# Ledger of designs, part 82: peptides against a protein of PDB entry 1IK9

Target 1, 211 residues: chain A of PDB entry 1IK9
Amino acid sequence: MERKISRIHLVSEPSITHFLQVSWEKTLESGFVITLTDGHSAWTGTVSESEISQEADDMAMEKGKYVGELRKALLSGAGPADVYTFNFSKESCYFFFEKNLKDVSFRLGSFNLEKVENPAEVIRELICYCLDTIAENQAKNEHLQKENERLLRDWNDVQGRFEKCVSAKEALETDLYKRFILVLNEKKTKIRSLHNKLLNAAQEREKDIKQ
Target 2, 207 residues: chain A of PDB entry 1IK9 as posed
Amino acid sequence: MERKISRIHLVSEPSITHFLQVSWEKTLESGFVITLTDGHSAWTGTVSESEISQEADDMAMEKGKYVGELRKALLSADVYTFNFSKESAYFFFEKNLKDVSFRLGSFNLEKVENPAEVIRELIAYALDTIAENQAKNEHLQKENERLLRDWNDVQGRFEKAVSAKEALETDLYKRFILVLNEKKTKIRSLHNKLLNAAQEREKDIKQ
Target 3, 195 residues: chain B of PDB entry 1IK9 as posed
Amino acid sequence: MERKISRIHLVSEPSITHFLQVSWEKTLESGFVITLTDGHSAWTGTVSESEISQEADDMAMEKGKYVGELRKALLSVYTFNFSKESAYFFFEKNLKDVSFRLGSFNLEKVENPAEVIRELIAYALDTIAENQAKNEHLQKENERLLRDWNDVQGRFEKAVSAKEALETDLYKRFILVLNEKKTKIRSLHNKLLNA

## One batch from the design tools (peptide; aimed at target 1 L184)

Design b2_p29_4 (made by RFdiffusion4)
Pose (drawn by RFdiffusion4):
Structure b2_p29_4 (pose): chain A 207 residues (1-76, 81-211), chain B 195 residues (1-76, 83-201), chain P 29 residues (1-29)
Amino acid sequence: as target 2 above (207 residues)
Amino acid sequence: as target 3 above (195 residues)
Amino acid sequence: SAPAPSFDASTASLEEMRAWFAAEEAAAS
């Protein structure tokens, strides 16, 4: 059981703001209850599933395509106008295309005997919604703060692992260089003794 | 300017639910407006900064401690009473085995309740809208952080596994370069022996 | 062949040590 409460402007009353409450079960296609309130009175009407299928036929529209129009218009490039007569309780709305507009929906609403009960329930639903949302935003705020920390933690763990690697790499190289360079000292020494022995042979060939 | 709308029950009408709307600027301490509505009529009252502190004196409570009790009682066990004839509104606190009057307000019946009710409903719808948008922004950040975390965690796994492959990989190369020095040393020694 | 000069680790950075070590490895090939 779902519902949507939207504010709307009626052409015959651009001064005051009205509220439209649409409620259904699962889908709009299966039918819906619509309630209009000005904060004092309330007018209600029902639209059955069969009435929706018929209206879609009378409008030369694919049923799902028609329900889609109802969703954009009632559940809040698509321009819609709303009219209501307190004298007749007739409620209709049109879709305004280029130079051509058409009747999209019409409802004969009935003035409610207990407007206050309807208005109180509506406000109550809104307050419950505000409440459910805050609890959710709080749950997400905490999850947000947990992740901000879990990242900073592992980020530090990362920097440490990298830093430890660099310290170990330089440490290994430093040992290597010592050993390698000690050999190079031997090579240079041997190489120079050899040269010396070559120059001595050369001298005996020459004298 | 902030406001809180609470659902309450009056002692003289546990059947019907009323709505209490409290509005203020910065802190309740500087005064606030309280409105009571049953969805048909509405009663309002203004409580000045001067009256609040005055009440803090009559009770001998620090203006802070007193405002604290109001926040708990009015912004949501607290009991509420209202007489439609007198427009007098008062509420009490109920502890174990005792209760006491905590405060009262002389409210006045509003001339155009529908206007008040319409503004209240409008506020709730805006609040729902703003809250749903924040739920989305925080939902995405929760996603970005989840991804960013996996990234770094992966970097950590790769980095630690590198530090553990370093000693073994570098020592092989060192053996290779070192074995080349020795060969040269041997050859040189052998040449020296030649002569 | 003439002997390669000894590398001075006292003034060499880690990058210079890498490069030098790679060059000695290439010479072992």

Design b2_p29_4_s1 (made by RFdiffusion4, then SolubleMPNN; from b2_p29_4, 14 letters changed)
Fold by OpenDDE base, seed 1:
Structure b2_p29_4_s1 (fold): chain B 211 residues (1-211), chain C 211 residues (1-211), chain A 29 residues (1-29)
Amino acid sequence: as target 1 above (211 residues)
Amino acid sequence: as target 1 above (211 residues)
Amino acid sequence: DEPEDIFDASTASLEEMKKWFDEELKRSL
């Protein structure tokens, strides 16, 4: 089961932060359980897949798009732009919410809730879930940090090897050319010497022929 | 201000999870505020630096070591080993906790609390803090994940460049040696040819002298 | 018989050495 808790503000109680827990199996489309609390009282409602389908039809909206709007409203709370307005009557236990756009406001959905007899248990469970989520996220964060440090070390090691390889390639090329030139120069000098000896021998022969 | 919320079990109410919030400035040694809640009622107490020092002295423990034990008890809750036992009287508002070792149990500390008149506000603020902490930790997690993905890409890039550099070094060496051998062999052939010409010229001269 | 030029590799750049060597290679082919 997936769960999300968000803080919301009710139009009826704008000074009191409320918490909306939504719980669902795999997809919000399959239905969900909502729990509303003010830290003293709690209210719970179950929304079926059929209710979600009916609300989508009543809105003349494609179900997947409607569920996408439900997800934005119920799982994110009031975003920084107050795009979603939440309403709840403690008397009727009727919860409804609206989407407010620049030129259009419309009811996005409505749910019947029931007052929880033991709100303290619901609140304790909610806090437990928050603490468990914090611990899990901290453990993931510590793991990612250690992996980051490993990857950085591994990167530095390979970078250092690469730089050494580049330098070693240039050094090798330079050394090979220097050695090759030395050997070739020796051969060239020997060729020159032999050529001079041949020229001298030819000149001496020409002198010996000329007595 | 730093804050930690932990779940604890009270000896007086072992079936009801309680939450212990501890708030402090920079160090727990400077004093702290504790808030205890069961999700319906809340109790708050302020512990001064002087009280912490007095409790350390009463225990005949060095203050830093005592604060270290306070940190383990109050900020981690009951660890998996039930090393810390928490006690609270709703009648006296007296909170005390014990450290349980294999052969020794001792009182680690005690605090006077006061019942909060509006526990719902304290509970709402506690839940808000949990949700804020979740959001912050999620943002850090997403950042670290993106950084790890970047570091992995950068590592793969450098590794690929390194492998290319190694291969290019080997190819360079092989090519240079092949080219050098070609030139060197030509020079050696020319030397041999010139030497043979000199030997022939010398043999002809020796024939001409004998004639 | 072009005089086989002796190249001083001690002070030569890698590019100069490459160029000289490539010229020698061309003369040797």
Scores: peptide ipSAE 0.272, ipTM 0.836, DockQ to the pose 0.744
OpenDDE base, seeds 2, 3, 4, 5: peptide ipSAE 0.269, 0.268, 0.201, 0.270; ipTM 0.835, 0.835, 0.832, 0.835; seed 4 fails the geometry check

Design b2_p29_4_s2 (made by RFdiffusion4, then SolubleMPNN; from b2_p29_4, 16 letters changed)
Fold by OpenDDE base, seed 4:
Structure b2_p29_4_s2 (fold): chain B 211 residues (1-211), chain C 211 residues (1-211), chain A 29 residues (1-29)
Amino acid sequence: as target 1 above (211 residues)
Amino acid sequence: as target 1 above (211 residues)
Amino acid sequence: EEPSDIFDESTATLEEMKEWFDKELKESL
């Protein structure tokens, strides 16, 4: 089961932060449980897949698009864009929310909620879920931090080896060419010496033929 | 201001999770505000640095050690080791906690709490803090995840360059040696050819003299 | 025998050249 807790403001009680908990299995489309609390009272309702489908049909909206709007309204929290307005009557237990567009507001959905008999249990469970989520996120953060430190060490090690390899390649090339030039120059000197000996021997033969 | 919310179990109400909020400035030693809630009622007390010092003195415990025990008891949450036992009387508003050692239990501290007149505000604020902490930890997690992905890419890039550098170094050495051997063998062949020409010239001269 | 003598009359092999260079590299370090 997935759940999201969001802070919302009710049009009727704008000074009191309310908490909207939505819980669902796999997808919001399959239905969800909605819980509203002000920290003293709590109200819960179950919304079925059939109710979601009926609301989409009544709105003449494609179901996937409608569920996408529900997800934004109910799971994103009150983002700073007052795109969604929440209304609740404690007397009728009727919860409804509107999408506010520039020139048009329309009701996006409505749910009947029931007052929870023991709101303290719902509030305690909600706080427990928050604390569990904090602990899980802290453990993930510590793991990711350690992994980042590992990756940085590994990067530095490879970078240092790469720089050494580049320098060693350049040094090798330079050294090999220097050594090759020395040996080739010795062989060139020996070839020149042998050519001079041959030239001298030919000149002596030409002198011996000329008596 | 730092704060920690922990779930605790009271000896008097072991079936009902309570929440212990501790808030402090810089260090727990400088004093703290303690808030207890069951999700319906809330109780708050302020503990001064002087009270902490007095409790340490009364226990004949060094202040830093005592504050270390307070930090474990009040901030670590109920870890699975029942090392700390929490007691609260709703009638007297007296909160006390004990450290349980193998053969000895002792009272670690005691605080007078006052019943909060509007517990819903305290509960809402506590939930808000949890939601804010979740959002902050999620943002840190997303940042660390992106950074891990960056570091992995950077590592793969350097590793691939390093492997290419190693291969290029080995190829360079092998190519240079092969080329040098070819040139050197040409020079050796030329030297041998010139020596043979000199030997033949010397043999012809020796024939011409015998003639 | 100067290290060059191995390269005077015979055809040098890659192995002989590597050994010669490795020897001279060690003597030059």
Scores: peptide ipSAE 0.033, ipTM 0.817, DockQ to the pose 0.211
OpenDDE base, seeds 1, 2, 3, 5: peptide ipSAE 0.030, 0.052, 0.033, 0.035; ipTM 0.816, 0.818, 0.817, 0.816; seeds 1, 2, 3, 5 fail the geometry check

Design b2_p29_4_s3 (made by RFdiffusion4, then SolubleMPNN; from b2_p29_4, 15 letters changed)
Fold by OpenDDE base, seed 1:
Structure b2_p29_4_s3 (fold): chain B 211 residues (1-211), chain C 211 residues (1-211), chain A 29 residues (1-29)
Amino acid sequence: as target 1 above (211 residues)
Amino acid sequence: as target 1 above (211 residues)
Amino acid sequence: EEPEDIFDYSTASLEEMKKWFDEELERSK
């Protein structure tokens, strides 16, 4: 079961932060359980897939689009832009919410809730879920941090090897050329010496022919 | 202000998960505010630095060690090993806790709490803090995840460049040696040719002298 | 036959050495 807890402000009680818990199986479209609490009282309602479909049809909205709006309204919490307005009557246990657009506001959905007999259990369970979520997220953070540190070390190691490889390539090239030039210069010197000996021998022969 | 919320089980109410909130400035040693709730009622007490020092002295324990034990008891939550036992009387508002060791149990500390008049506000604030902590931890997780993905890409890029550098070094060496051998062989051929010309010239001169 | 130039590699850059070597390679073809 998936769960999301969000803060909402009710039009009926604007001074009191309420908490909206939504619980569902795999997809919100298949239905969900909604729980509202003010930290003292709690109210719960079950919304079926058929009710979601009916509300989408009543709105002449495609079901996936409607569920997308439900997801924004019920799971995002009170975004700073008051795009969604929440209403709840403790007397009727009727919960409804509106989407406020620039030029139009419309009712997005409504649910009949029931007052929970033992709200303390619901509140304790909600706090437990928050604490479990914190612990899980902390464990993920610690894991990701350690992995980040590992990857940074591994990157530095490869970077250092790469820089050494570049330098070693340049050094190798320079050394090879120097060695090659040394050998070639030795051969060139021998060629020059042999050429000079041949020239001298030819000049001596020409002198010997001229007695 | 720093805060930690933990779950505890009270000896007086073993069937009900309680929540222990501790709030402090910088260090727990400087004093803290403790809040206990069962999701319906809340109790709060302020513990001063002087009380912490007095309890440490009464226990004949070094203050830093005592604060270390307080930190384990009050901030760790109920670890699976019941090393710390918590007691609270709703009638007296007296909260005390014991450290249970293999061979000895001892009272670690005690606090006088006061029943909160409006527990719903405390509970709402506690839930708000949990939700804020979840959101902050999620943002950290997302950041660390993105950074991890970045570092992995950067590692792969450098690794690929390194491998190319290694291959390029080997190819360079091979190519240079091939080119060098070509030039060297030409020079050796010229040397051999010139040597043969010199030998022939010397043999011809020796023939001319014998003539 | 042009006198084979002896190259002073002691002060030469890698580029100068490459150039000289390439010239020698072309003369060797």
Scores: peptide ipSAE 0.265, ipTM 0.836, DockQ to the pose 0.764
OpenDDE base, seeds 2, 3, 4, 5: peptide ipSAE 0.263, 0.192, 0.263, 0.263; ipTM 0.835, 0.831, 0.835, 0.835

Design b2_p29_4_s4 (made by RFdiffusion4, then SolubleMPNN; from b2_p29_4, 13 letters changed)
Fold by OpenDDE base, seed 1:
Structure b2_p29_4_s4 (fold): chain B 211 residues (1-211), chain C 211 residues (1-211), chain A 29 residues (1-29)
Amino acid sequence: as target 1 above (211 residues)
Amino acid sequence: as target 1 above (211 residues)
Amino acid sequence: EEPSEIFDASTASLEEMKEWFDKELKEAE
């Protein structure tokens, strides 16, 4: 089961933060359980897949698009732009919400809720879930941090090896050329010496022929 | 202000999860506010730095060590080993806790709490804090995830450059040696040719002298 | 054939050494 808790403001009680818990199996489209609490009372309702389909049809909206709007409304609260307005009657236990756009406001959905007999149990479970989620997220955060530190060390190690490789390549090239030039110069000197000896021998022979 | 919420089990109500919120400025040693709730009622007390010092003295414990025990008890709950036992009387509003070790149990501390007149407000604020903490931790996790993905890409890039540098170094060395051998062989051939010409010239001269 | 010049590699840049070596290589081909 997946769940999301969001804070919402009710039009009827804008000064009192309410919490909206939505819980579902795999996809919100398959239906969900909605729980509303003010930290004292709680109200719960179950919305079936058939009700979601009916609401989409009544709105003349494609089901996937409608579920997408439900997800934005119910899993994120009003959002920073107050795009979604929530209404609840404690008397009728009727919960409904609207999407407010610049030029258009429309009812997005409505649910009948039932007052929970033991709200403290629901509230405790909700807090437990929050604490569990915090612990899981902290553990994940610590893991990611350690992995980040590892990756940074590994990057620095490879970077240092790369820089050494570049420098070693340049040094190798320079050393090889220097060594090669030394050997070639020795050979060139021998060639010159032998060539001069040949020239001298030829000149001496030409002198010896000239007697 | 720092705060920590933990779940605790009271000896008086072991079937009902309680939540212990501790809030402090900079260090727990400077004093703290403790809030206990069962999701219906709430109780709050303030513990001063002087009370912490007095409790440490009464226990004949070094203050830093005592604060270390308070931190373990109050900020982590009972822990997995049930090392800390919590007691609360709703009638007297007296909260006390014990450390249970293998061969020794001792009272670690005690606080007088006051029943909160509007527990729903405390509970709502507690839930809000949990939701804020979840959101912050999620944002941090998303950031760390993106950074890890970046670091992994950067590592792969440098690794690929390093491998290319290694291969390029080996290829360079091989190419230079091949080129050098070509030139060196030409010079060696010229030396041999000139040396043979000198030997022939000397032999001819020796023949001419014998003639 | 003029005896090919002795190159001072001690003071030469890598580029100068390459150019000289490429010249020697061409004389060897």
Scores: peptide ipSAE 0.240, ipTM 0.835, DockQ to the pose 0.782
OpenDDE base, seeds 2, 3, 4, 5: peptide ipSAE 0.238, 0.237, 0.239, 0.239; ipTM 0.835, 0.835, 0.835, 0.835; seed 3 fails the geometry check

Design b2_p29_5 (made by RFdiffusion4)
Pose (drawn by RFdiffusion4):
Structure b2_p29_5 (pose): chain A 207 residues (1-76, 81-211), chain B 195 residues (1-76, 83-201), chain P 29 residues (1-29)
Amino acid sequence: as target 2 above (207 residues)
Amino acid sequence: as target 3 above (195 residues)
Amino acid sequence: AFEEEIAEDEAEYAEWEEELAEAEEKIAE
C-alpha cells in the first residue's frame, strides 16, 4: 500500500494551494484512491482497474502508456493543468502540448463527511515519513563516519608498509655496496700488479 | 527559524490525535510560537524571551535547566491537557508515583485554521523532499568511500607482498653481480701466475 | 649509482684489456 501527497495549483484558485493525495496497491494500473484537500474540506474519489483500461481505450492510448501519463500528472516537457469546481466536485486535468491540449483525466469527487479525520491522517502519514527518513539518514551518517575512519586506518597502514619497504631496500643495498666495493679493491690491485709485470717484461725485451 | 511538529494525545480526548507545532529562532530560550491543531481548528500562542526567563525565576531554575525541560516536553512520560472553552493548555511530568504541572500557555483560537493547516502540510512535504535528497547524497558517499577503501586496501595488499619479496629478489641479483667480480679476480690471479 | 658503478667497471675493464693487448703486442714485436 503506497501513497503520494503532492501539492497542486488549480486554475480557478491560483491564490491558495491545494493538496492531492493518491494511494494505491502495487501499481496505479490496478486502481487508486484520490483525495483533494484545501486544509478545511476534502473531496475523495476512486478509479477502478477496469475504469482505467476503459479510459485508455477511449483516449486511443496503450494502457501502460496511459498509466504512465497518470503517474507524471498525479504522482508529481510534460505540462499539466488541474481544474476543480467546489460546486460540482468535478476534478479534471489536461496535458498541454503545443497549441493542442487535451482532457487527460476526469473524476467526480464527493465531499467528505469527516474532513478533519482525513486531514489528520494525512499529516500523520507525513510525520511518520519524516521520521522513517531521519532514522535512515542517521544510520547512513554513522556508516559514513565508520568508513571515513576505516579508510584513514588502512591508509596509515599503507604508508607504513611502503615506508618500511624503502628502509629495508636501502638497508640491503648498503650492505651490498660494501662487499662489492671490497672486491673492486682487489681487482684494481691485481690489475695493477699485472700491468707492472707486463712493463717489467717489456723492459727485458728492450735491454 | 526552526520547528518541530509532534503528534500528541490530550487527556480529555484520548480518542482523537492532535498536532503540536513549535517554532523558534536559534534557541527556545529567545521565545517561541506554539500551535495546537486537530486538523479543523487551530490555537496559537507566543512565548517571549521575557516570559520564559520569568518562568525560570518563578521556579528557581537556571534558564538553561528550565528550557531543557520544555525541549523534552514540547519537541518530543509527558501529559497534555487542553480546554477548547478556555483555550488553556498545560502539560505535566509523570514520574514514579508522582506527577506535576510543568507548564501552561493561554492559547488563542486562530481565525483562518485552513491557512495554518495548509502551511503545516506544506512544511512536512518540503521536509520529506529535503530528507530524501540528503538520503541520496549520503548514499553515494557511502558508495564512494566503499570503493576508495577497497582501492587502498588493495594497495596495502600489494605493498606488503612486495616488501616480502624484496630480500629474496635483491639477494639473487647481488649474487649475480658478485659472482662476476670473483671471476675477474680469478682470471687476474691466473694471469699473474702465468707470468 | 649502483648501475653506474657497474658501467664504470665494465668500461675500466675494457680499457685494461686493451692495454694488456697493446703490451703483448709490443713484447711480440

Design b2_p29_5_s2 (made by RFdiffusion4, then SolubleMPNN; from b2_p29_5, 18 letters changed; failed a check: too like the target's own chain)
Amino acid sequence: SLEEEEKEEKEEEKEFEKKLNEAQKRIKD

Design b2_p29_5_s3 (made by RFdiffusion4, then SolubleMPNN; from b2_p29_5, 19 letters changed; failed a check: too like the target's own chain)
Amino acid sequence: SLEEELKEEKKEEEEFEKKLNAAQEREKD

Design b2_p29_5_s4 (made by RFdiffusion4, then SolubleMPNN; from b2_p29_5, 21 letters changed)
Fold by OpenDDE base, seed 5:
Structure b2_p29_5_s4 (fold): chain B 211 residues (1-211), chain C 211 residues (1-211), chain A 29 residues (1-29)
Amino acid sequence: as target 1 above (211 residues)
Amino acid sequence: as target 1 above (211 residues)
Amino acid sequence: ELEKEEEEEKEEEKKFEQELNALQKRIKD
């Protein structure tokens, strides 16, 4: 089961933050349980897949698009854009919400809720869920932090090896050239010495011919 | 102001999860506000720095150690070790807690609380704080996840450059040696040619002397 | 003949220095 709690403001009680809990299995389309609370009282209703389908049909809206609007209204909370207006009558237990666009407002959905006999239990369970979610998110944060620290170390290690490889490549090239020049110069010196010996031998022959 | 909410179980009501909120400025040692709720009623008390100091003195405990025990009791919740036992009388509004060790149990602290007139407001504010904390932790998780993905890309990029550098170093060494061997072989061939010319010149001289 | 061999050796030495310089450029790129 998935769950989302959102803050909402009711048109009838704009100064009192209400909390809207939505609980569903896999997809919101398959139906959901909605719970409303003001921190003292709670109201719950179940919305079936058939009711969602019927409401989409009544609106002449494609079901996937309708469920997409339900998700935005019920799970995102009233975002700062006041795009969704929530209404609730405590007397009738009738909850409805509207989507407000620039030129058009329309009712997106409505639910008959029932007053919970023991609202304290619902509120405690809601707070428990919040605390569990905080703990899970904290554990995830600690895990991600440790993984980031690992990746940063691994990056620094490879970077340091890379820099050493670059420097070692340049040093190798320089060393190989120096060694080659030394050996080449030795060979050149031998060639020059052999040429001088040939020249001397030729000069001695020319002296021997000149008797 | 810092805040922590924890689940606790009261000895008098072990089946009903209570929530202990502690609020403080900078350090718990400077005093704190404690709020207890069962999701229907709430009770609040203020603990001063002087009361904390007096309680530490009465216990003959060093203040820093005492505050360390307060932090474990009040901020960690009753961890799975049942090391802390919480007691509350709704009639007297007297809250006290004990530390249970193998051979010794002792009262760690006590507070006179006051029943809150509007517990719904306290509960709403508590839920708001939980939802804010969830949102902050989610934003932190998303940030850490993006940073993790960045660090992983950066690691792969440097690793790939490092592997290319290693391969380029080996290729360079091989190429330089091949080129050097070619030039050295040319010089060796010239040296051999010059030696043969010297040998021929010596043989011709020996023929001229025999003539 | 010897002068020609010295000239050929100087030309080969120049070619070698040019190849060395070309290699040094390729390694910097």
Scores: peptide ipSAE 0.023, ipTM 0.808, DockQ to the pose 0.029
OpenDDE base, seeds 1, 2, 3, 4: peptide ipSAE 0.021, 0.021, 0.022, 0.024; ipTM 0.809, 0.808, 0.799, 0.809; seeds 1, 3, 4 fail the geometry check

Design b2_p29_6 (made by RFdiffusion4)
Pose (drawn by RFdiffusion4):
Structure b2_p29_6 (pose): chain A 207 residues (1-76, 81-211), chain B 195 residues (1-76, 83-201), chain P 29 residues (1-29)
Amino acid sequence: as target 2 above (207 residues)
Amino acid sequence: as target 3 above (195 residues)
Amino acid sequence: EEEELAEFKAEIAELAPSSKTAMEELEAA
């Protein structure tokens, strides 16, 4: 059981703001209850599933395509106008295309005997919604703060692992360099002794 | 300017639900407006900064401690009473085995309740809209952080596994370069023996 | 004898120590 409460402007009353409450089960296609309120009175009407299928036929529209129009118009490039007569309780709305507009929906609403009960329930539903949302935003705020920390934690763990690697790398190389360079000292020594022995021989060949 | 709308029950009508709307600027301490509605009529009252502190004196409570009790009682066990004839509104606090009058307001019946009710409903719908948007923004940040975390965690896994491959990998190379030095040293020594 | 000596000096030039530093030789490996 779902519902949507939207505010709307009626052409015959651009001054005051009205509210439209649409409620259904699963889908609009299966039917819906519509209620109009000005904060004092309330007018209600029902649209059955069969009435929706028929109206779609009378409008030369694919049924799902028609329900889609109802969703954009009633559940809040697509321009829609709304009219209501308190004298007749007739409620209709049109889709305004380029130079051509057409009747999209019409409802004969009935004035409600207990407007206050309807208005109180509506406000109550809204307050419950505001409440459910806050709880959710709080749950997400905490999850947010947890992740901000879990990142900072691992980020530090990362920097440490990298810094530990660099310290170890330079440490290994330092040892290597020492050993390698000791050998090089031997090579240079041997190489020079050999040269010396070559110059000695050369001297005996020349004298 | 902030506001809180609470659903309450009056002692003289546990059947019907009323709505209490409290509005203020910065803190209740500087005064606030309270409105009571049953969805048909509405009663309003203004409580000045001067009256509030005055009440804090009659009770001998720090203006802070007193405002604190109002926040708990009015912004949502607290009991509420209202007489439609007198427009007098009062509420009490109920502890174990005792109760006491906590405060009262002389409200006045509003001339155009529908206007008040319409504004209240409009506020709720805006609040629902803003809250749903924030739920989205925080939902995405939760996603970005989830992804960013996996990234770094992966970097950590790769980094630690590198530090553990370093000693073994670098030592092999060192053996290689070192073995070259030795060969040279042997060859040189062998030549020196030649002569 | 002078030819044997030139062959022997060419063998010693082939055993010349590398001008590279131990760090450069590590990088080349």

